# Peptides against a protein of PDB entry 7RZF, part 81

Target 1, 358 residues: chain A of PDB entry 7RZF
Amino acid sequence: PFQEEHLKQLYKIVPIKDIRNLYVTFPIPDLQKYYKSNPGHYLGHLIGHEGPGSLLSELKSKGWVNTLVGGQKEGARGFMFFIINVDLTEEGLLHVEDIILHMFQYIQKLRAEGPQEWVFQECKDLNAVAFRFKDKERPRGYTSKIAGILHYYPLEEVLTAEYLLEEFRPDLIEMVLDKLRPENVRVAIVSKSFEGKTDRTEEWYGTQYKQEAIPDEVIKKWQNADLNGKFKLPTKNEFIPTNFEILPLEKEATPYPALIKDTAMSKLWFKQDDKFFLPKACLNFEFFSPFAYVDPLHCNMAYLYLELLKDSLNEYAYAAELAGLSYDLQNTIYGMYLSVKGYNDKQPILLKKIIEKM
Target 2, 358 residues: chain A of PDB entry 7RZF as posed
Amino acid sequence: PFQEEHLKQLYKIVPIKDIRNLYVTFPIPDLQKYYKSNPGHYLGHLIGHEGPGSLLSELKSKGWVNTLVGGQKEGARGFMFFIINVDLTEEGLLHVEDIILHMFQYIQKLRAEGPQEWVFQELKDLNAVAFRFKDKERPRGYTSKIAGILHYYPLEEVLTAEYLLEEFRPDLIEMVLDKLRPENVRVAIVSKSFEGKTDRTEEWYGTQYKQEAIPDEVIKKWQNADLNGKFKLPTKNEFIPTNFEILPLEKEATPYPALIKDTAMSKLWFKQDDKFFLPKANLNFEFFSPFAYVDPLHSNMAYLYLELLKDSLNEYAYAAELAGLSYDLQNTIYGMYLSVKGYNDKQPILLKKIIEKM

## One batch from the design tools (peptide; made by RFdiffusion4, then SolubleMPNN)

Design b2_p13_4_s2 (from b2_p13_4, 11 letters changed)
Fold by OpenDDE base, seed 1:
Structure b2_p13_4_s2 (fold): chain B 358 residues (1-358), chain A 13 residues (1-13)
Amino acid sequence: as target 1 above (358 residues)
Amino acid sequence: MSERGRFERPVLE
């Protein structure tokens, strides 16, 4: 376990690859015994959220960060880490202190709002869906994974323990959140810009690094992180499926798509699933326009239109993805292509939002 | 997304 001397440290690390990463690490208690409530997953869901008012949304708006991952990581027996990892832009590399300030502002927002049972319920529902409709894994890999996790979970729960949430524990959420403080931080910055500026070499991999104490003034700045009004809890995820009914196979079901509607303006093909029997659908739309590819100007305008449309849909993309929905938009020589895939229950909601933005 | 295990190995264990 890290002693006080190992906290408030900054590591500047030289990577082999041309990458820019920031790791903000907090030592936390071992949460393994709390797998039924999984407070680290709750916090990781919120801190790693990508919707409006999220930490990532704000950091992206400033051009400092490309991606963000937040969550618990296993350490050795008896302790864990909570890690916030971001992919830094070149500009973000110059604003690491401010990025971390925003992290603490978001954490302070979570403290001010307190644990939300509805957020836990969404996590529970998402994980239950993921478990129930889990794809088959390669037997060898799956067996090895199960053998490994048998050390951590009861035999009766080994298949469910990583997925099924059972207990809302606001006390444990607050306990973990209380460990996410500036006085308990370890910071690692990974960048080639530190080449020739390091004074240590890691023993096992030969990684060059420099270790520095974070100045007390910087720690104090982070401790005094105010409530940033740009940070908000996510809205309820409207895309979480609740209906999983499988309709019986029609007697006249064909192995190929059948033309079920033919009009001057549209053709509709339908094929019922006769193989997988999952509560999922694939909706594919081809839109035809004689103007889409008539000349280079129209082609570029059609391209720009789709890029702007995709950008305008970003607010829904993450919530849809969490709920097992995806969409794709592509330019074609005839016009545009739209695909919507995933659980069929909430596909109409996503499709409606796409069409309303078009 | 909070994905368990997508943490690239921290270069400093």
Scores: peptide ipSAE 0.006, ipTM 0.483, DockQ to the pose 0.133
Fold by OpenDDE base, seed 2:
Structure b2_p13_4_s2 (fold): chain B 358 residues (1-358), chain A 13 residues (1-13)
Amino acid sequence: as target 1 above (358 residues)
Amino acid sequence: MSERGRFERPVLE
């Protein structure tokens, strides 16, 4: 376990690749025994959220961060880490202290709101869906993985332990959240901009780095992180499927799409799944407009329209993705193409939102 | 999904 002397440290690391990353790491207790509640996953879900009012949304709005990942990582025996990792922009590299301040502001928001059972329930439901409809893995890799996790879980639970949540433990969420404090932080910044400014070499990989203590004034600044009014808990994910019924195959089901509607304004083709038997569908729409590709101006206008539409849908994209839904919008020479894919149950909700933004 | 193993890169511990 890290001693106090190992905390409040900054590492400046020179990568081989041209990458800019920030790692904010907190030592936490070993949570392995609490896999049924998985408080680290709860916190990772919220800290790593990409919706409105999220940490990432705010950091992106400032142009500092492209992507964010939050979660627990295994350490040595008896301890773990909670890590927040971000991909930095060039501008973000200049604002690392402020980025970390925003992280602590978001963490403070989580403390103020307290553990939410509905968020746990969403995590539980999402993980249950992921488990139930998990794709087939290559046997060799799967067997090796299972053999590894047998050291951590009872034999009877080894297949489910990484997915199925059973217990809401607000006490454990608060316990982990209490470890996410500035006095416990280890920071690593990865950038080529540190080339020639390092004084140490890592023994295993030859990575050049510099280690520095984080100034007490900076730690104090992070400790005094206020509630930033821009941060909000996510709204309930309306895209989480609840109905997984597979309709029986129709007796007259054709191996090819059948024309089920033919009007002056629309044609509808339908093919029932006769191969996979999953509670999933693919909805494909081709919209025709004589103006979409009539000249270069109209073509560019149609392009800009779709880019704006995509941008306007970003607020739903993450929630839909978490729930196993996806959409795609493309320009065609005839007009516009829309695809909606994933679990059938909530596709109408996503489709409605897309149409309302069009 | 478990947040375990999400980080493939060695972090200086």
Scores: peptide ipSAE 0.014, ipTM 0.485, DockQ to the pose 0.101
Fold by OpenDDE base, seed 4:
Structure b2_p13_4_s2 (fold): chain B 358 residues (1-358), chain A 13 residues (1-13)
Amino acid sequence: as target 1 above (358 residues)
Amino acid sequence: MSERGRFERPVLE
């Protein structure tokens, strides 16, 4: 485990690839024994959230970060890490201290709100869905994975332990949150901009790096992180499926899409799933407009329209994706194509939101 | 989000 001397350290690392990454790492207790409550997953879900009022949304709005991942990582026996990792823009590389301040502001928001049972329930439901409808993996890879996790979980639970949550443990969530403090931080910045500015070389891979202590003034700045009013807990994920009923095959089910509606304004083809028997659907819409591709101006206007529409739908995209829903919007020579895919239960909700934004 | 990092993690982590 890291000693106090290993905390409040900044590592500037030179990558081989042209990448810009920030890793904010906290040593945490070994949470493996708490896999049924998985407090690290709860915090990773919130810190890594991409919806309105999230850490990522704010950092993206400033042009500093492209992507964010938060969660626990295995260490050695007896300890783990909680890591917040972001992909930095060129501008973000200049604002690392402020990015980390925003991280601590969000963490402070989580402390102020306290553990939320409804958030745990959403995580539980999402993981249960993921387990229940898990795709078939290649046997060799699957066997090797299972063999590995047998070191961590009882044989009876080895298949479920990574997925099924059983216990809401607010005490453990608070315990982990209490470790996510500036005094416990290790920061790594990965950028080619540190080339020729390093003084150490890693033994195994020859990675060039510089280690320096984070100034006490910076630590204090992060310790005094206020409640940023831009940060909010996620809203409830309305896209989480609850109905998994598979309808019986229709007597007249055809192997190909059948035309079931033909009007002056719409044609509808339907094909029931006769192969996979999953509570999933694929809705495809082709919108026809004689104006969409009539000239270069209209073509560009149609393109711009879809880009704006996609941007307006970003608030739902992440929540839908978490719930196993996806959408796609494309320009066509005839107009516009919309696809909605995933669990059929909440597809009407997503579709309605898309149409309301159109 | 998935606890799985999208990027290759440095060895010094």
Scores: peptide ipSAE 0.013, ipTM 0.482, DockQ to the pose 0.130
Fold by OpenDDE base, seed 5:
Parts: structure tokens; C-alpha cells; sequence
Structure b2_p13_4_s2 (fold): chain B 358 residues (1-358), chain A 13 residues (1-13)
């Protein structure tokens, strides 16, 4: 475990690749024994959320961050880490202190709101869906994985332990939140901009780095992180499937798509799944416009329209993705292509949202 | 993307 001397440290690291990353790391207790409640996953879900009012949404709006990942990482036996990792823009590299301030403002928001049972329930439901409809893995890899996790879980639970949440433990969520404090932080900044400015070399990989203590004034600024009114808890995920019923195969089911509607304005083909028997569907729409490819101006206007449409749908994209739904929008020479894929239960909701933005 | 569960990305510690 890191001692106090290892906390409040800043590492400036020179990467081999041209990347800009920020790692904000907190030592936390070993949460392995709490796998049934998984408080680290709860916090990772919220801190790593990409919806409106999320940490990422705000940092992205500032132009400082492209992506954000938050979650627990295994350490050595008896301790773990909670890590917030962001991909930095060039501008974000200049605002690392402010980025971390926003992280602590979001964490402060989580403290102020307290543990939410409905958020836990969504995590539980998402994980249950992921478990129930888990894809087949390569036997060799799967066996090796299972053999490894037998060290951590009872034999009877080894298949379910990584997925199935059973207990809402607000006390454990608060316990982990209490470790996410500026006094416990380790910061690593990865950028080529530190080339020639380092004084140490890592032994195994030869990575050049500089270690510095974070100034007490900076720690105090982070400790005094107030509530930022831009941060909000996510709304309930309306895309989480609840109905997994598989309809019986139609007696006249064809091995190819059948034309089930033919009108002057639309043709509809349908193919029932006769192979996989999953509660999933693929909806594909081709929209035809005589103006889509008339000239370069119309072509560019059609492109811009789709980019604006995608941007307007971004608020739903993450929630849909979490729930196992996806959409795709593409320009075609004839007009526009739309695809909606995933669990069929909530596809109409996503489709409606798309059409309302069109 | 939020890491679903454990952080699996290699972090320089």
C-alpha cells in the first residue's frame, strides 16, 4: 500500500506514442469481498458517465478532454485503486489543475446527493442483461479466466460473481467516496511535451519521468471544491430492456426477407430470426431523396445535416449503448441510411428519439 | 466509455 509519502505526488511521464493522458489515482481498500454490492462499480458508473451533467460532458464542453474512464483497478493483495483516466486535448494539457478540480467537484456532488438505490438497480439490471446474453468466448481463454477467478470467488458463484449484483450497500459507497480526496491523490500526466524535462528513468521499460510533490496550495484548492451547478446525476436509463420474450417462429417463416409492405412511399422487408433466437433486432432504413447527390452543394448539405443530427442525438447515445442498443447514420448516394440494433424491447423508444430529432 | 466493472487499462503506476 502507498504510504503518505507516496500520496499527493505528480508524475510527468514521456510516452513512446504521441498521446496525452491524465491519470488521477486514489488508493482504496480491497473491495473484492464486496463483489455482491460492488461499490467501486457504482462509483465508476457515475464518474465515468457520459450523459448530460456528467463529468465528461462538462470537461468536453471546455475542450479539455476527449474521453473519460473511471473505475476500480486491482492492486496487490489487500488494496485497490480507484482511477479516473482522461484523454487530454492540447488545451486540456494546460488545464490539468482545473480538470482535477472538476473531478473533485463531481465527487463532491456525489457526496451531497448520497448513494442512490435506483442507480444501483440500473447497474444490477445492466449487469444481469450482460450475464444472461453473454457471447460465447473461446473455450481456452474462458477456462483460463475462470481458473483465475476461482481464487477470488466461491465455486458456486464463480460464473456470476463478476456480473450479478445482490446487495445495495450505501455504507460501502460512502466508504469509497471518503477515499476519493485530494490528500490521497496520485496524479500522472503522460505527454511528449515532457521530453527533455525528466530526471528519472523507469527500470523495466526505460520510461522517462519526473516526480514532483503537488503543492499544498493546489491540494487546498481541490479540498475546497464546491458544488458545481453544471453537474447532475444521470437521468434514469429508459433504454434498459425488461422484456426478453422471443416470439414463436412463424409457420411461414422464409429463410430470406419477405416483402410485407409495398406502398408508393415505402417498402418493408421482414426476416424473423430462425438461427440465434435472441431478443434482439436489426432495423435498417434507407431514405431516398432526389436531392441527396444532385450537386456538390446538396451533397455537403446532406453531410452537414447528418453531422448535426448525430450531435443532437449524442445525449441518448451513451445511455442506449449501456443498454445494448446502437444506431448508425450514414449518407448514401441516394439519401440517408439509418440502422438501429440491439435488444428489441426498447428499440421503438430509441427510434422515436431519432425520428423526433430528424 | 465508463469501464464496466474493473479498470483493465494499463496504467503507469
Amino acid sequence: as target 1 above (358 residues)
Amino acid sequence: MSERGRFERPVLE
Scores: peptide ipSAE 0.016, ipTM 0.513, DockQ to the pose 0.165; fails the geometry check

Design b2_p13_4_s3 (from b2_p13_4, 11 letters changed)
Fold by OpenDDE base, seed 3:
Structure b2_p13_4_s3 (fold): chain B 358 residues (1-358), chain A 13 residues (1-13)
Amino acid sequence: as target 1 above (358 residues)
Amino acid sequence: MSRRGRFETPVLE
């Protein structure tokens, strides 16, 4: 476990690759015994959320961060870490202190709102879906994984323990949240901009780094993180599937897509699943426009349109992705392609939102 | 965990 001397430290690390990353790490108690409630997953879900009012949404709006990951990480026996990792822009590299301030503002928002049972329920439902429709793994890898996790879980629960949440434990959420404080922070900044500015070399990999104490004034600034009114809890995830009914195979089901609608403006092909029998569908739309590729200007306008559309869809599309829905938008020489894939139950909701933004 | 939940760079712990 890290002692006090290992806390409030800043590491400036030179990567081999041209990457810019920030790691904000907190030592936390070993949560392994609390796998049925998984408070670290709850916090990771919220801190790592990408929807409107999320930490990532705000940091992206400032041009400082591209991606964010939040969650628990295993340490050694008896301790864990909670890590917030972000991919930094060049501008974000200049604003690391302010990025971390925003992290603590979001954490303060979570403290102010308190543990939410509905958020836990969504995590439970998402994990239950993931477990129920888990893909087949390679037997050798799966057996090795199961053998490893038998050290942590009862034999009867070994298959379910990583997925199935059973208990809402607000006390444990608060306990972990109480460890996410500036006085407990370890910061690592990874950037080539530190080349020639380091004074230490890591023994095992030869990684160049500099270690500095974080100034007390900076720690105090983070400790005094106020409530930022831009931060909000996510809305309920409307894309979580609740209906998993598999429709019976039609008597006249063809082995190939059949044309079921033909009009002057549209053609519709349908193929029922006769192989996998999953409550999933693939909706593919090809839009034709003679103007999409008529000249370089129109081609660039069509490209720009799709990039703007994707950007406008990004924040709420995250909720769909969590629920096992995905979309894809592509320019074609004939126009535009849209694909919506995943659990069929909530596909109409996602499709409607895409079409309303178009 | 957000989309790309892989810690890309081993930070010296």
Scores: peptide ipSAE 0.012, ipTM 0.519, DockQ to the pose 0.144
Fold by OpenDDE base, seed 4:
Structure b2_p13_4_s3 (fold): chain B 358 residues (1-358), chain A 13 residues (1-13)
Amino acid sequence: as target 1 above (358 residues)
Amino acid sequence: MSRRGRFETPVLE
């Protein structure tokens, strides 16, 4: 485990690839024994959230970050790390201190709100759905994975331990949050901009890096992170499926899509699933407009319309994806194509939101 | 977990 001398360190790393990444790492206790409550998953869910009022949403709005990942990572035996990783823009590379300040502001928001049982319940439900409807894996890979995780979990729980949450433990959430402090931070910045500015070489791969102590003034700035009013807890995920009923096959079920509605304004084809028997559907809509592709101007306007529509739907995209729903919007020579896929239970909610934004 | 859920690049520990 890291000693105090290994904390409050900044690493500037030269990558082989042209990438810009920031890793903010916190040493945490070994949470393996708490897999039934998984406080690291709870915090990773919130810190890594992409919805309105999230850390990522704010950092994106500033043009500093493209993507964010938050969660626990295995260390050596007896300790773990909590890591917040972001993909930096060129501008974000200039604002690393401010990005980390925003991370601590969000963490401070989580402390102020305290552990939320409803958030845990959503994580539990999402993981239960993921377990229940897990796709078949290749046997060789699956057996190798299971053999590996047998070192961590009881034999009876080896299949469920990575998925099924059982216990809400606010005490453990608070314990992990208490480790997410500036005095316990390790920062790594990965960028080619550090080429020729490093003084060390990593032994195994020859990676060039520089190690610096983070100035006490910067640590104090992060310690004094205020409550940023832009940060909010996520809203409840309305897309989490609760109904998994499989309807019986219709007597007139056809092997191909059947035309079930034909009107001047719409045609509807339907095919029941006769193969997979999953509580999932695929809704495909083709919208026809004589104006969509009449000339280059209209074509470009139709393109811009879809880009704006996609942008307006970003608020729902992440929550839908977490719940196993997806949508796609494409321009066609005839107009527009919309696809909504995933668990059928909440597809009407997502579809309604899409149509309301159109 | 966030959308990506996994770290693609090893961090120097």
Scores: peptide ipSAE 0.015, ipTM 0.537, DockQ to the pose 0.172
Fold by OpenDDE base, seed 1:
Structure b2_p13_4_s3 (fold): chain B 358 residues (1-358), chain A 13 residues (1-13)
Amino acid sequence: as target 1 above (358 residues)
Amino acid sequence: MSRRGRFETPVLE
C-alpha cells in the first residue's frame, strides 16, 4: 500500500507513442468483498458519465479533453485504485491543474448530492440486461477468464458476480468518495513534451520519467474546490429496456425481407428474426433527395447538415449507447441513410428524438 | 456501462 510519502506526487512520463494522457489515481480499500453493491462502479458511472452536466462535458467545452474514463482498478490483494483517466488535447496539457480542479469540483458535487438509489437501480438494470443478453465469447478466452474469476467469487456466483448488483450501500459509496481527496492523489502526465526533461528511468520497460512533489499550494487549491454550478447529476436514462418479449414467428415468415407497404412516397420492407430470437431490431431508413448530390455545394451542405445533426444528438447518444442502442447517420449519393440498432423496446424513443432534431 | 477502456496505465510500479 502507498504510504503518505507516495501521495501528492506528480509523474511526468515520456511515452513511445505520440499520446497525451492524464491519470489521476486514488488509493482505495479493497472493494472485492462488496461486489454485490459495487460502490466503485456507482462512482465510475457518474464520474465517467458523458451526458450534460458531466465532468467530461465541461472539460470538452473548454477544449482540454477528448475522452474520460473513471473507475476502480485492481492493485494487489488488500487494496485498489480509483483512477480518472483523460485524453488531453495540446491545450489541455497546459491546464492540467485546472482539469484536476474540475475533477474535485465534480467529486464535491457528488458529496453534496449524496448517494442516489435511482442511479444504483439504473446501474443494476443495465448490468442485468448486459448479463441476460450477453453474446457468446470464444470458449478458450471465456474459460480462462472464468478460471481467474474463481479466485475472487463463490462458485455459485462466478457467472453473475461481475454483473448482478443486489444491495444499495450508500455507506460504502460515501466511504470510497471520502478517499477521492487531494491529499490522497497521485498524478501522472504522459506526453512526448517531457522528452529530455526526465531524470529517472523505469527499471523494467526503460520508460523515462520525472517524479515531483505536488506543491502544497496546489493541493490546497484542490481542497478548496467549490461547487461548480455547471456540474449536475445525469437525468434518468429513458432508453433502458424493460420489455424483452419476443413475438412468435409468423407462419408465413419468409427468409427474405417482404414488402409490407408500397406508396408513392415510401416503401417498407420487413424481416422477422428467425435465427437469433433476441429482443433486438435493426431499423434502416434511406431518405431520397434530388438535391443531395447535384453539385459540390449541395454535397457539402448535406455533409454539414449531418455533422450538425450528429452534434445536436450527442446529448442522447451516450444514454442510448449505455442502454444498448446505437444509431448511424451517413450521406449517400441519393440522400441520407439512418440506422437505429439495439433493443427494440426503446428504439421508438430514440428514433423520435432523431426525427425531431431533423 | 462506463467505457471500461483498459487502463493502459504506463507501468509505474
Scores: peptide ipSAE 0.011, ipTM 0.523, DockQ to the pose 0.122
Fold by OpenDDE base, seed 5:
Structure b2_p13_4_s3 (fold): chain B 358 residues (1-358), chain A 13 residues (1-13)
Amino acid sequence: as target 1 above (358 residues)
Amino acid sequence: MSRRGRFETPVLE
């Protein structure tokens, strides 16, 4: 476990690859025994959220960060880490202190709002769906994984322990949140810009790095992180499926898509699933426009339109993805292609939102 | 798939 002397440290690391990453790491207690409540996952879900009012949304709006991941990581026996990792832009590399300030502002928002049972319930539901409809894994890999996790979970729960949440534990959420403080931070910045500015070499991989104490003034700035009014808890995820009913195979089910609607403006083909029997569907739409590819200008306008449409849908994309829904929008030589895939229950909601933005 | 980003923190052990 890190001692106090290992806290409030900044590592400047030279990567082999041209990458810019920031790791903000907090030592936390071992949460393994709390797998039924999984408070680290709750916090990771919120801190790593990509919706409106999220940490990532704000950092992207500043042009500082491309991606963000938040969550618990296993350490050695008896302790874990909570890590916030971001992919930095070139501009973000110049604003690392401010990025971390925003992290602490978001954490302060979580403290102010307190643990939310509805957020836990969404995590529970998402994990239950993921468990119930888990894809088949390669037997060898699966067996090896199960054998490994038998060291951590009761035999009776070994299959469910990584998925099924059972207990809302606000006390444990608060306990972990209390460890996410500036005085407990370890910061690593990974960038080629530190080449020739390092004084240490890692023993095993020869990674060049510099270790510095974070100035007390910087720690104090982060400790005094106020509530940033741009940060909000996510809204309820409307895309979480609740109906998993599989309709019986129709007696006249064709092995190929059947034309079920033919009009001057539309043709509709339908194929019932006769193979997988999953509560999932694939909706594919081809939109035809006589202006598609008529000339280079129209082609580029059609491209720009789809890019703008995708951008306008970004607010829903993350919530849909979490719920096992996806969409795809592509230009075609005839116009536009739209695909909506995933659990069929909430596909109409996602489709409606897409069409309303079109 | 939840982008449970495996934090490949360089374990500065």
Scores: peptide ipSAE 0.009, ipTM 0.537, DockQ to the pose 0.135

